# Peptides against a protein of PDB entry 3S8F: the designs that were tried, part 129

Target 1, 157 residues: chain A of PDB entry 3S8F
Amino acid sequence: VLTLFVAVPSLMTAFTVAASLEFAGRLRGGRGLFGWIRALPWDNPAFVAPVLGLLGFIPGGAGGIVNASFTLDYVVHNTAWVPGHFHLQVASLVTLTAMGSLYWLLPNLTGKPISDAQRRLGLAVVWLWFLGMMIMAVGLHWAGLLNVPRRAYIAQV
Target 2, 166 residues: chain B of PDB entry 3S8F
Amino acid sequence: DEHKAHKAILAYEKGWLAFSLAMLFVFIALIAYTLATHTAGVIPAGKLERVDPTTVRQEGPWADPAQAVVQTGPNQYTVYVLAFAFGYQPNPIEVPQGAEIVFKITSPDVIHGFHVEGTNINVEVLPGEVSTVRYTFKRPGEYRIICNQYCGLGHQNMFGTIVVKE

## One batch from the design tools (peptide; made by RFdiffusion4, then SolubleMPNN)

Design b2_p16_5_s3 (from b2_p16_5, 9 letters changed)
Fold by OpenDDE base, seed 1:
Structure b2_p16_5_s3 (fold): chain B 157 residues (1-157), chain C 166 residues (1-166), chain A 16 residues (1-16)
Amino acid sequence: as target 1 above (157 residues)
Amino acid sequence: as target 2 above (166 residues)
Amino acid sequence: SVLLLFLAQAFEDALA
């Protein structure tokens, strides 16, 4: 039980970001319980990428709590579950955030805005990346629950 | 107005913090539920047992693979297993069906894994420590031991076998 | 290719 309290700071950080998103969405005209989501700038890959990363981070974070639990970790430790977890954390959140940051940074560094074609391509890239990562993550977590070992090329199942 | 904006932001943060706390309690509840209803698959941690990895091959219960399987009681055995680069000893490990097996696993060199397919046996093996796992094989046959912790160049080929005899 | 696999494994271990 005490182990789960370690998650409190991370949850606080994550949901304060969510709070900022809600505020931003409402400032952009979003109304209602969920209307603010649609009001966010989904046409900007610099925004979409890190947000998708955050979305992937949610189940990953939950998995982190599981992994940190002494008893539950026995079920998942050194199975495919673990790489599924950190691919959500690193390859999704960190990588997508980095990708998104480039869409902000490069225009600022060069002084040239990205073209509309580049923008659309960027959106496609980050969405496809996210989709691929989610598929892989679900597969790895599923395999892990089926006791597929980590760092092995063979499995009984 | 800056003050109004600040107040609004705080309100949203408060709401999301409440949500975060709620989720925390949900996770705690799930863990508690799992522990209360699904204890059969959870092996409680035993006392930490230590061994000298530099001498474990020369002396002690791990030194002779021919004597690795020790009957400790009626239908009870202790098996002293070494995980090393790159294999297991004894190999195969032969145990009777239906017997309670206590595996005492250690390593003379680096960290290895001990993952037995078809079972819930899955532990890391650390040099200097003895991993203890208790299991009863209900079905005869061969069970593959897989190293699921990277241990060097031959890691991917590091396998063992448990043979459960009728 | 073997070297790449080992590097990949090392990376995976570092992230675990």
Scores: peptide ipSAE 0.014, ipTM 0.777, DockQ to the pose 0.013
Fold by OpenDDE base, seed 3:
Structure b2_p16_5_s3 (fold): chain B 157 residues (1-157), chain C 166 residues (1-166), chain A 16 residues (1-16)
Amino acid sequence: as target 1 above (157 residues)
Amino acid sequence: as target 2 above (166 residues)
Amino acid sequence: SVLLLFLAQAFEDALA
């Protein structure tokens, strides 16, 4: 039980980011419970990428609590569940944040704004990456719960 | 304007922090619910037991694979298993159907996995430490043991077999 | 909604 209190700082950080997003959306004219989400700059891959990373991080973070629980970890340890978890954390949140940072950094370093074609391509890349990662992660978590072993090429499933 | 903006941000933060706290309790409640309703299939961890990995092959209950299966009761057995690079001993492990089996697993070399397909047996095996797992095989047949912890070049081929006899 | 469905499915699978 005490181990779960480690999640408190992470939750505080995550929801502070969410608060910032809500504020930003409302500044952009969004109103109501969900209108602020629609008002966010979804046409900018530098924004979309890290936000998609955050969306992937939510189930990954929940999985972190599971993995940190002694009894529940017994069920999932060294199964496909584990790589499913860290692919949400590293290959989704971290990687998508890096991609988003790149879409911001390159125009600033070169002094040249990205073209509309480049912007659309960037959006396609991050959305496809997110979709692929979510499919893989769901599959890995599901397989893990079915006791598919990690670090093995065969499984009785 | 800045003060007003900061005040607004703080208001949103308070709401989201309250939500975060609520979610924390939800997660704890879900864990508690899972433990309360689904504990029957969980194999309890045994006490920490140590062994010398440098002598485990020469002395003690793991030294002779022919003596690895020890009957400890009318329908109870202890099986002393070595996980090594790259296999298991004894192999196959022969046990009777319906008997309570206590696996005592250790390693003479590096960390290995002991994952028995068709069961909930899944433990890491550390040199110098004895892993204890209790299980009763209800169905006769062959159960494959898989190493699910990387242990070297032959890791992918490291398999064992448990044969459950009627 | 997708996240909720994922969580629901994960929960169901964990309890199955």
Scores: peptide ipSAE 0.029, ipTM 0.780, DockQ to the pose 0.031
Fold by OpenDDE base, seed 5:
Structure b2_p16_5_s3 (fold): chain B 157 residues (1-157), chain C 166 residues (1-166), chain A 16 residues (1-16)
Amino acid sequence: as target 1 above (157 residues)
Amino acid sequence: as target 2 above (166 residues)
Amino acid sequence: SVLLLFLAQAFEDALA
């Protein structure tokens, strides 16, 4: 009940952010239905990180609704599915947002801009992190559906 | 200028809000679809039953492991299982193949898990509550019981066995 | 509609 209650505000927030991104992209010269996406500052790790986090949050959020359903939860509860959900929410969204925040905050606090090398490294780190999280999350969800138990070092499969 | 920008932002927000509502319905529809098509094998929740965890070891159907398996019909059994730190009783649990087994599981101490490999049996066991699970073993052999809820230092080694006899 | 069917099928395949 609580999850479903929070789901609506969360979705509204998420799509509001998307609206802001669309506006920003269009201000940067993006045109068409999807052209605004390409116009966003994908060269800035402070931008890329939280956006990737949001992307990971989409399936995670959907999974949250699944976990909140009594009938569906029976299938996935206390299986590897649950850690998969957590890693999308915490290790992806929260962590990437934190990483992105640092890329913005530290230069502003110190007054020292990041070097180009640091920027490129940051982009690499963020993208690799996202990729790794997606692989692990998919694996955990898959394992969960195969009835691999949570909190156990052994599995049937 | 600022006013125009604000209006533009609002326009995009309206569009995305409409999209969000549409997606919400899509998600609900998908969930409904999955519920409708993936109902096979779901063990329905049993009736809520309470027990005193402080006396469950001394009196009642869980007190004697030798009396834990009760035949309730020609091909029906009730098995009274205790999940405790750190194991299960009776252990092994011996049941006939093809019989309908009703597991009545409770705990005298802390919360445990009851996950039977090779089956869809996966329930949490709370002290003071009786978990009821109905299952029919179609294949003979040994089925391992795994605790999938952290219950202390010995959690990782907490296993049981169900032996299904021909 | 097509998207819905696609997603539904994907979910079915994943959860079956």
Scores: peptide ipSAE 0.012, ipTM 0.746, DockQ to the pose 0.032
Fold by OpenDDE base, seed 2:
Structure b2_p16_5_s3 (fold): chain B 157 residues (1-157), chain C 166 residues (1-166), chain A 16 residues (1-16)
Amino acid sequence: as target 1 above (157 residues)
Amino acid sequence: as target 2 above (166 residues)
Amino acid sequence: SVLLLFLAQAFEDALA
């Protein structure tokens, strides 16, 4: 009940953030239905990281609703599905947001801008992290639906 | 300028809210589809039933593993299972193929899992409470029971077996 | 899609 109650405000917040991104992109010269996305600062790891986290949060959030549903939870509970959900929420959204925050915070605290090499490395790290997390998440959710148990080192599936 | 910006933001918010509502219906439809295709096999049954975990081993239907399988009707059985550190009782559990089996599972010690591989049977077992699961084994053979809830140092080796006879 | 986005980003970074 609590999860479902929180889901509605969370969705509203998510779409509000998306609206803000569209507005920002259009202010930066983006046009059309999707042109505003290209206009966003994709060259900045401090921006890319949390945005990728938000993208990972979409399936994770949907999974949260599934996990909170009585009938569906019966299918996925204590299977590999659950850690798949966690990795999307924690290791994607939270972790990537933290990474992005560091790329903003450290230059401001030290008063020194990051080098171009550091920026490029940061972008590589963030994208590779996201890719790896998506692969793992898909695998865990798939395994969970195949009834692979959580907290077991062997399974018959 | 600020007023124009405010109106623009509001317009985008309205658009995304409309999209949000549309996606809500999509998600509901997906959930409905999933429910329609994944409701077969295991049926949660029974009301909340309590037992005394301190005496469950000495008295009652869980006390004697030789009497754990009770025929309740034609092709209907109730199986009283104990999940304990670190195993299951009875072990093996022997049931007929095609019979409707009602598992009554409880624990004398800590919380355990009861996951039957090859089936949709997957429940947590709490001391003092009885977990009830109804299932019909359509195929004969051996089905392994595994614990998927951490229960101590021997958790990873906690296994049982259900033998389904023709 | 994720891989394509990564490759696109890498390409843009190389040209920037």
Scores: peptide ipSAE 0.012, ipTM 0.732, DockQ to the pose 0.038

Design b2_p16_6_s1 (from b2_p16_6, 8 letters changed)
Fold by OpenDDE base, seed 4:
Structure b2_p16_6_s1 (fold): chain B 157 residues (1-157), chain C 166 residues (1-166), chain A 16 residues (1-16)
Amino acid sequence: as target 1 above (157 residues)
Amino acid sequence: as target 2 above (166 residues)
Amino acid sequence: MDVLLAFLQAAFAAAE
């Protein structure tokens, strides 16, 4: 009960961030139910990377609720499900946030803006990273539900 | 104006919090679905049982692999299993088809895994703690036990077998 | 390294 209670402040935080993004998008001229999303600075890898990290964190957070459940953790613990969860949390959210931070920090520290080519390459990197991570994570979670063990080189499905 | 911005954000937060609540119910539904589809046939233990890992090989129900399978009632058995570096005892574990099996699993050395392929049996095995799993094998045959918790140099080769007899 | 470079170049082209 107490473990699952942590989901409440976590969800509150997550959706507060979403609210901030909506506000920012609307300040940038976005209108309507979804128009604010398009108005966000999707041409900036320093923005895109952490946002993609947050998007990857959504299914990861849902998995966190599963992992925190006594009965469900019994099912998924030490299966491929767990690496799937880790890759969403660490290799997606944390890593993409770090990438985004660097795209902002380095130009700021050096006083040299990134070139347009570097910007486009940065966008390609973070989007491809996100896509690959989502594919891998879905595969790992699915395999976990099929009782593929963690830390084993062979499996019977 | 910060005040105006805060009011606007607050309005959006209320909407997103409502959405959050809705998503909470979605997650609960997904949890219920997962539980209904993936937990059938396995009853996890609810009681913590402790043993001395330093003496478990010398005395008690885990000491003799020939006495590891104990009939506790009509069509009911308790199996005392040791997970150790790097294998399982007894090996193979022989049980009747259709019998209710209570596995009592512990370790004399380090933490191991006990994952039975073809079943939902999947527990960690801690020295000093007894893992209890109740399961009924409906199909005869061989079920491989896999260690899914890193336990040392031989971890990747640590396997056991459960033989279910007709 | 060469494979990585090729991948990065392809990714750059895809981002154009």
Scores: peptide ipSAE 0.007, ipTM 0.753, DockQ to the pose 0.018
Fold by OpenDDE base, seed 1:
Structure b2_p16_6_s1 (fold): chain B 157 residues (1-157), chain C 166 residues (1-166), chain A 16 residues (1-16)
Amino acid sequence: as target 1 above (157 residues)
Amino acid sequence: as target 2 above (166 residues)
Amino acid sequence: MDVLLAFLQAAFAAAE
C-alpha cells in the first residue's frame, strides 16, 4: 500500500495540468461542468497533440499503479501489458508532446506561420496518431491479460 | 485582478487534487479487494536464495540435468532448472501430473525469462539468484517454456518444454 | 548547441 503513494506526485502533476486546461477553457468562454473543454483551441495542433497525449497518459498512469504493485505485477509482468503501458506513456504522451512542440517551435524559430493547409494536415496526423496508439495500447493490454508474453513472437492464445 | 485570478486557479487546483486523491484511494481499494478475493492467483514472495553463477554448472543441484528432478515428499518434487543462452535444462522437464512442483530456477550467464504457457508461472531469472515458483499441473501434456526477457542474439529461439506425465 | 539554445530562448521569449 505504501508503495502506491509513489503515484501521488505524478497524479498531482497530471491533474494540475488539467486544472490549467479548465482555467484556460473558462477564460475562453467555456461554461458549465464540461463546456470549458469545447472552448479550448482544438484547431491548433500545437495544443491538440499534447492534450491527446495527456488523455492517453490517464489509462497509462492507472496501469503504472498496477505495474508498481508487488502483487498485481505478477499478473502483468513481462506480458504484452507492459509494452502497452509504455506505448501510452512514451509513444503517446512524450511523442505527441514532441509533435505539438514542433508545431509551436518551428513557426517561432523561422518566423513563418504555418499555412492553413499545414494546420489541417497537422490536426489529421495528430488525431490519427492518437487513434492508432489507443487501438494498439488496448490490444496490447488485452493480450497481456491473456498472458501473451513480452519479447516473444509466439503466444498461448 | 491578479489576486482574484490566483484564487480561482487555486480553487481549480484544489478540486483536481481532491479528484486525484480520490482516484488513488480507488486504486488502493481495488488492489486490496483483489488481494482479499483472489489470493489463489497471487504467488507469495519467497526467501531470497543466492548462488554463484560461475560454479552453478559445475557444482550443486543444477550441475547434472539427469538429477534435476528430485522427489522431496509424497507427490512433491523440486526441479532445478538452468536458464542459459540459449535454452533450458533439463529439456524436457518431466514431472508427474498432480504433483506439487517447486521450480528452482537460476542462470549461469545473463538474465532470462521463464514463462510457462498455460500456467501462471512467469518469472525473471537472474544470475546469482534462485527463482522459486510452486505449481501443480492438473492436466497432462506439453507446456512450452518461453524466454520473455532479452538475453542475446538467440533470444527469440530460446524455448523449453515441460512434459507432464499421467 | 549554444546557438541552438539561444534560438530556443529567443523563440520562447517572442511567444510570450
Scores: peptide ipSAE 0.000, ipTM 0.772, DockQ to the pose 0.018
Fold by OpenDDE base, seed 3:
Structure b2_p16_6_s1 (fold): chain B 157 residues (1-157), chain C 166 residues (1-166), chain A 16 residues (1-16)
Amino acid sequence: as target 1 above (157 residues)
Amino acid sequence: as target 2 above (166 residues)
Amino acid sequence: MDVLLAFLQAAFAAAE
């Protein structure tokens, strides 16, 4: 039970970020319940990457609650489910946030803005990364539920 | 201005906080649902039991693989299994079909996994601790034991077999 | 952030 309380501040943090995004989107002219989303700078890989990371973190966080549950962890522990969870948390959120940070940081460090071609390539990279991570994560979670073991090169299923 | 902006931000934060709480309840509900519908297959574990990993190979019920399978009652057996670098003892484990099997699993060296394919048996095996798993094999045949916890250079080849006899 | 950026820029320049 105590471990599950980690979900509370995590959710609060995640949705505080969402609140910041809503505020930013509305400042950029977005209106209505969802119009603020469209108003966000989706043409900037420095923005898109961490947002996609956050989106991947949502199911990963839900999985974290599962993993922290005694009875449910028994089902998924040391199965392919676990690396699926990791790829959502580390390889999606952390990695995409790092990528996004670099898209911002490097131009600022060098004093040189990224070219339009670099921007478009960056967008392609982060979206493809996200897509690949989601496919792999779904597959790993699915395999885990089918009792495919972690750290094994063979499985019955 | 600053005050108005501050209030607006707070309103958004409150809204999203409420949503976060709602989602928390959804997750709890999903967990509760899963527990309610999928607990029938959970293998109950025994109470915490300790053993000395330094002597487990020399004395006690794990010491002799020929004596590892112990009949404890009508159609009931206890199997004392060692997971070690890099294999299982006894190997194969021979048990009768339809019998209630209590696996008592421990390790003399490092942490291992005990994952039995075709079953929901999946536990970590810690030196100094006895893992207890109860299972009844309904189908005869061979069941592979897989180590799903990295235990060293030979981890990938660490397999065992349970033979269920008719 | 400007202060941090300034330090990072200085570090970046020094590392080259």
Scores: peptide ipSAE 0.013, ipTM 0.764, DockQ to the pose 0.015
Fold by OpenDDE base, seed 5:
Structure b2_p16_6_s1 (fold): chain B 157 residues (1-157), chain C 166 residues (1-166), chain A 16 residues (1-16)
Amino acid sequence: as target 1 above (157 residues)
Amino acid sequence: as target 2 above (166 residues)
Amino acid sequence: MDVLLAFLQAAFAAAE
């Protein structure tokens, strides 16, 4: 009940952010149904990181609904599915948002812009983090569906 | 300019609301798919039963491991299992192949897990509550019981065995 | 955000 209740504000926030991104992309010259996406500042790790976090949050949020379902939770509860869900929510969204926030905050606090090298490195870190997290999350969810237990170092699969 | 921007934002929000409704159906479909493919053999929740964890070791059906397996019918057994720090009793649990086994599991100390490998048996065991699980072992052999709920320093080594005899 | 940034900058400067 609580999870489903929290899901409503979360969805509203998510789609509001998406709407804001579309607006921003169109202001930057993006056209058409998807052209606004390409127009977003993908060269800025402060932007890319939170956006990738949001992308990871989508399947994580869906998983949250699964976990909150009595019948579905029986299948996935205390399996590797659960840490898979957590990693999508915490290790992707929260962590990437924090990383992105730092890329904005530190230059503004110090008054010194990041170098081009730092920018490129930041982009690499963020994308690699996201990719690795998605691989791990998919693996954990898959393992969970195969009844691999959580909090155990051995499993019969 | 601010008013125009506001109107533009609202237009995009309207579009995303429509998209959100479409995605809702996608999510429902995914949930349905999960139910259809992964819920075979789900053990329904039983009635809540309470016990006193402070006396469960001294009196009652869990007190004597030698009396833990009770035949309740020609092809039906009830097994009274204790999950404790750090193991299970009886251990091994011996049951016949093809019989309906009703596990009644409780704990005298802390919360434990009861996950039987190779089966859909996966329940948490709370002190003061009795977890009831029904299962029929179709294949003879040994089935390992794993504690999948952290219960202390010995958690990782907390295993049991179900021996299914022909 | 400008006000927040100003406070953060001041705090950062004071922490140095």
Scores: peptide ipSAE 0.012, ipTM 0.739, DockQ to the pose 0.015

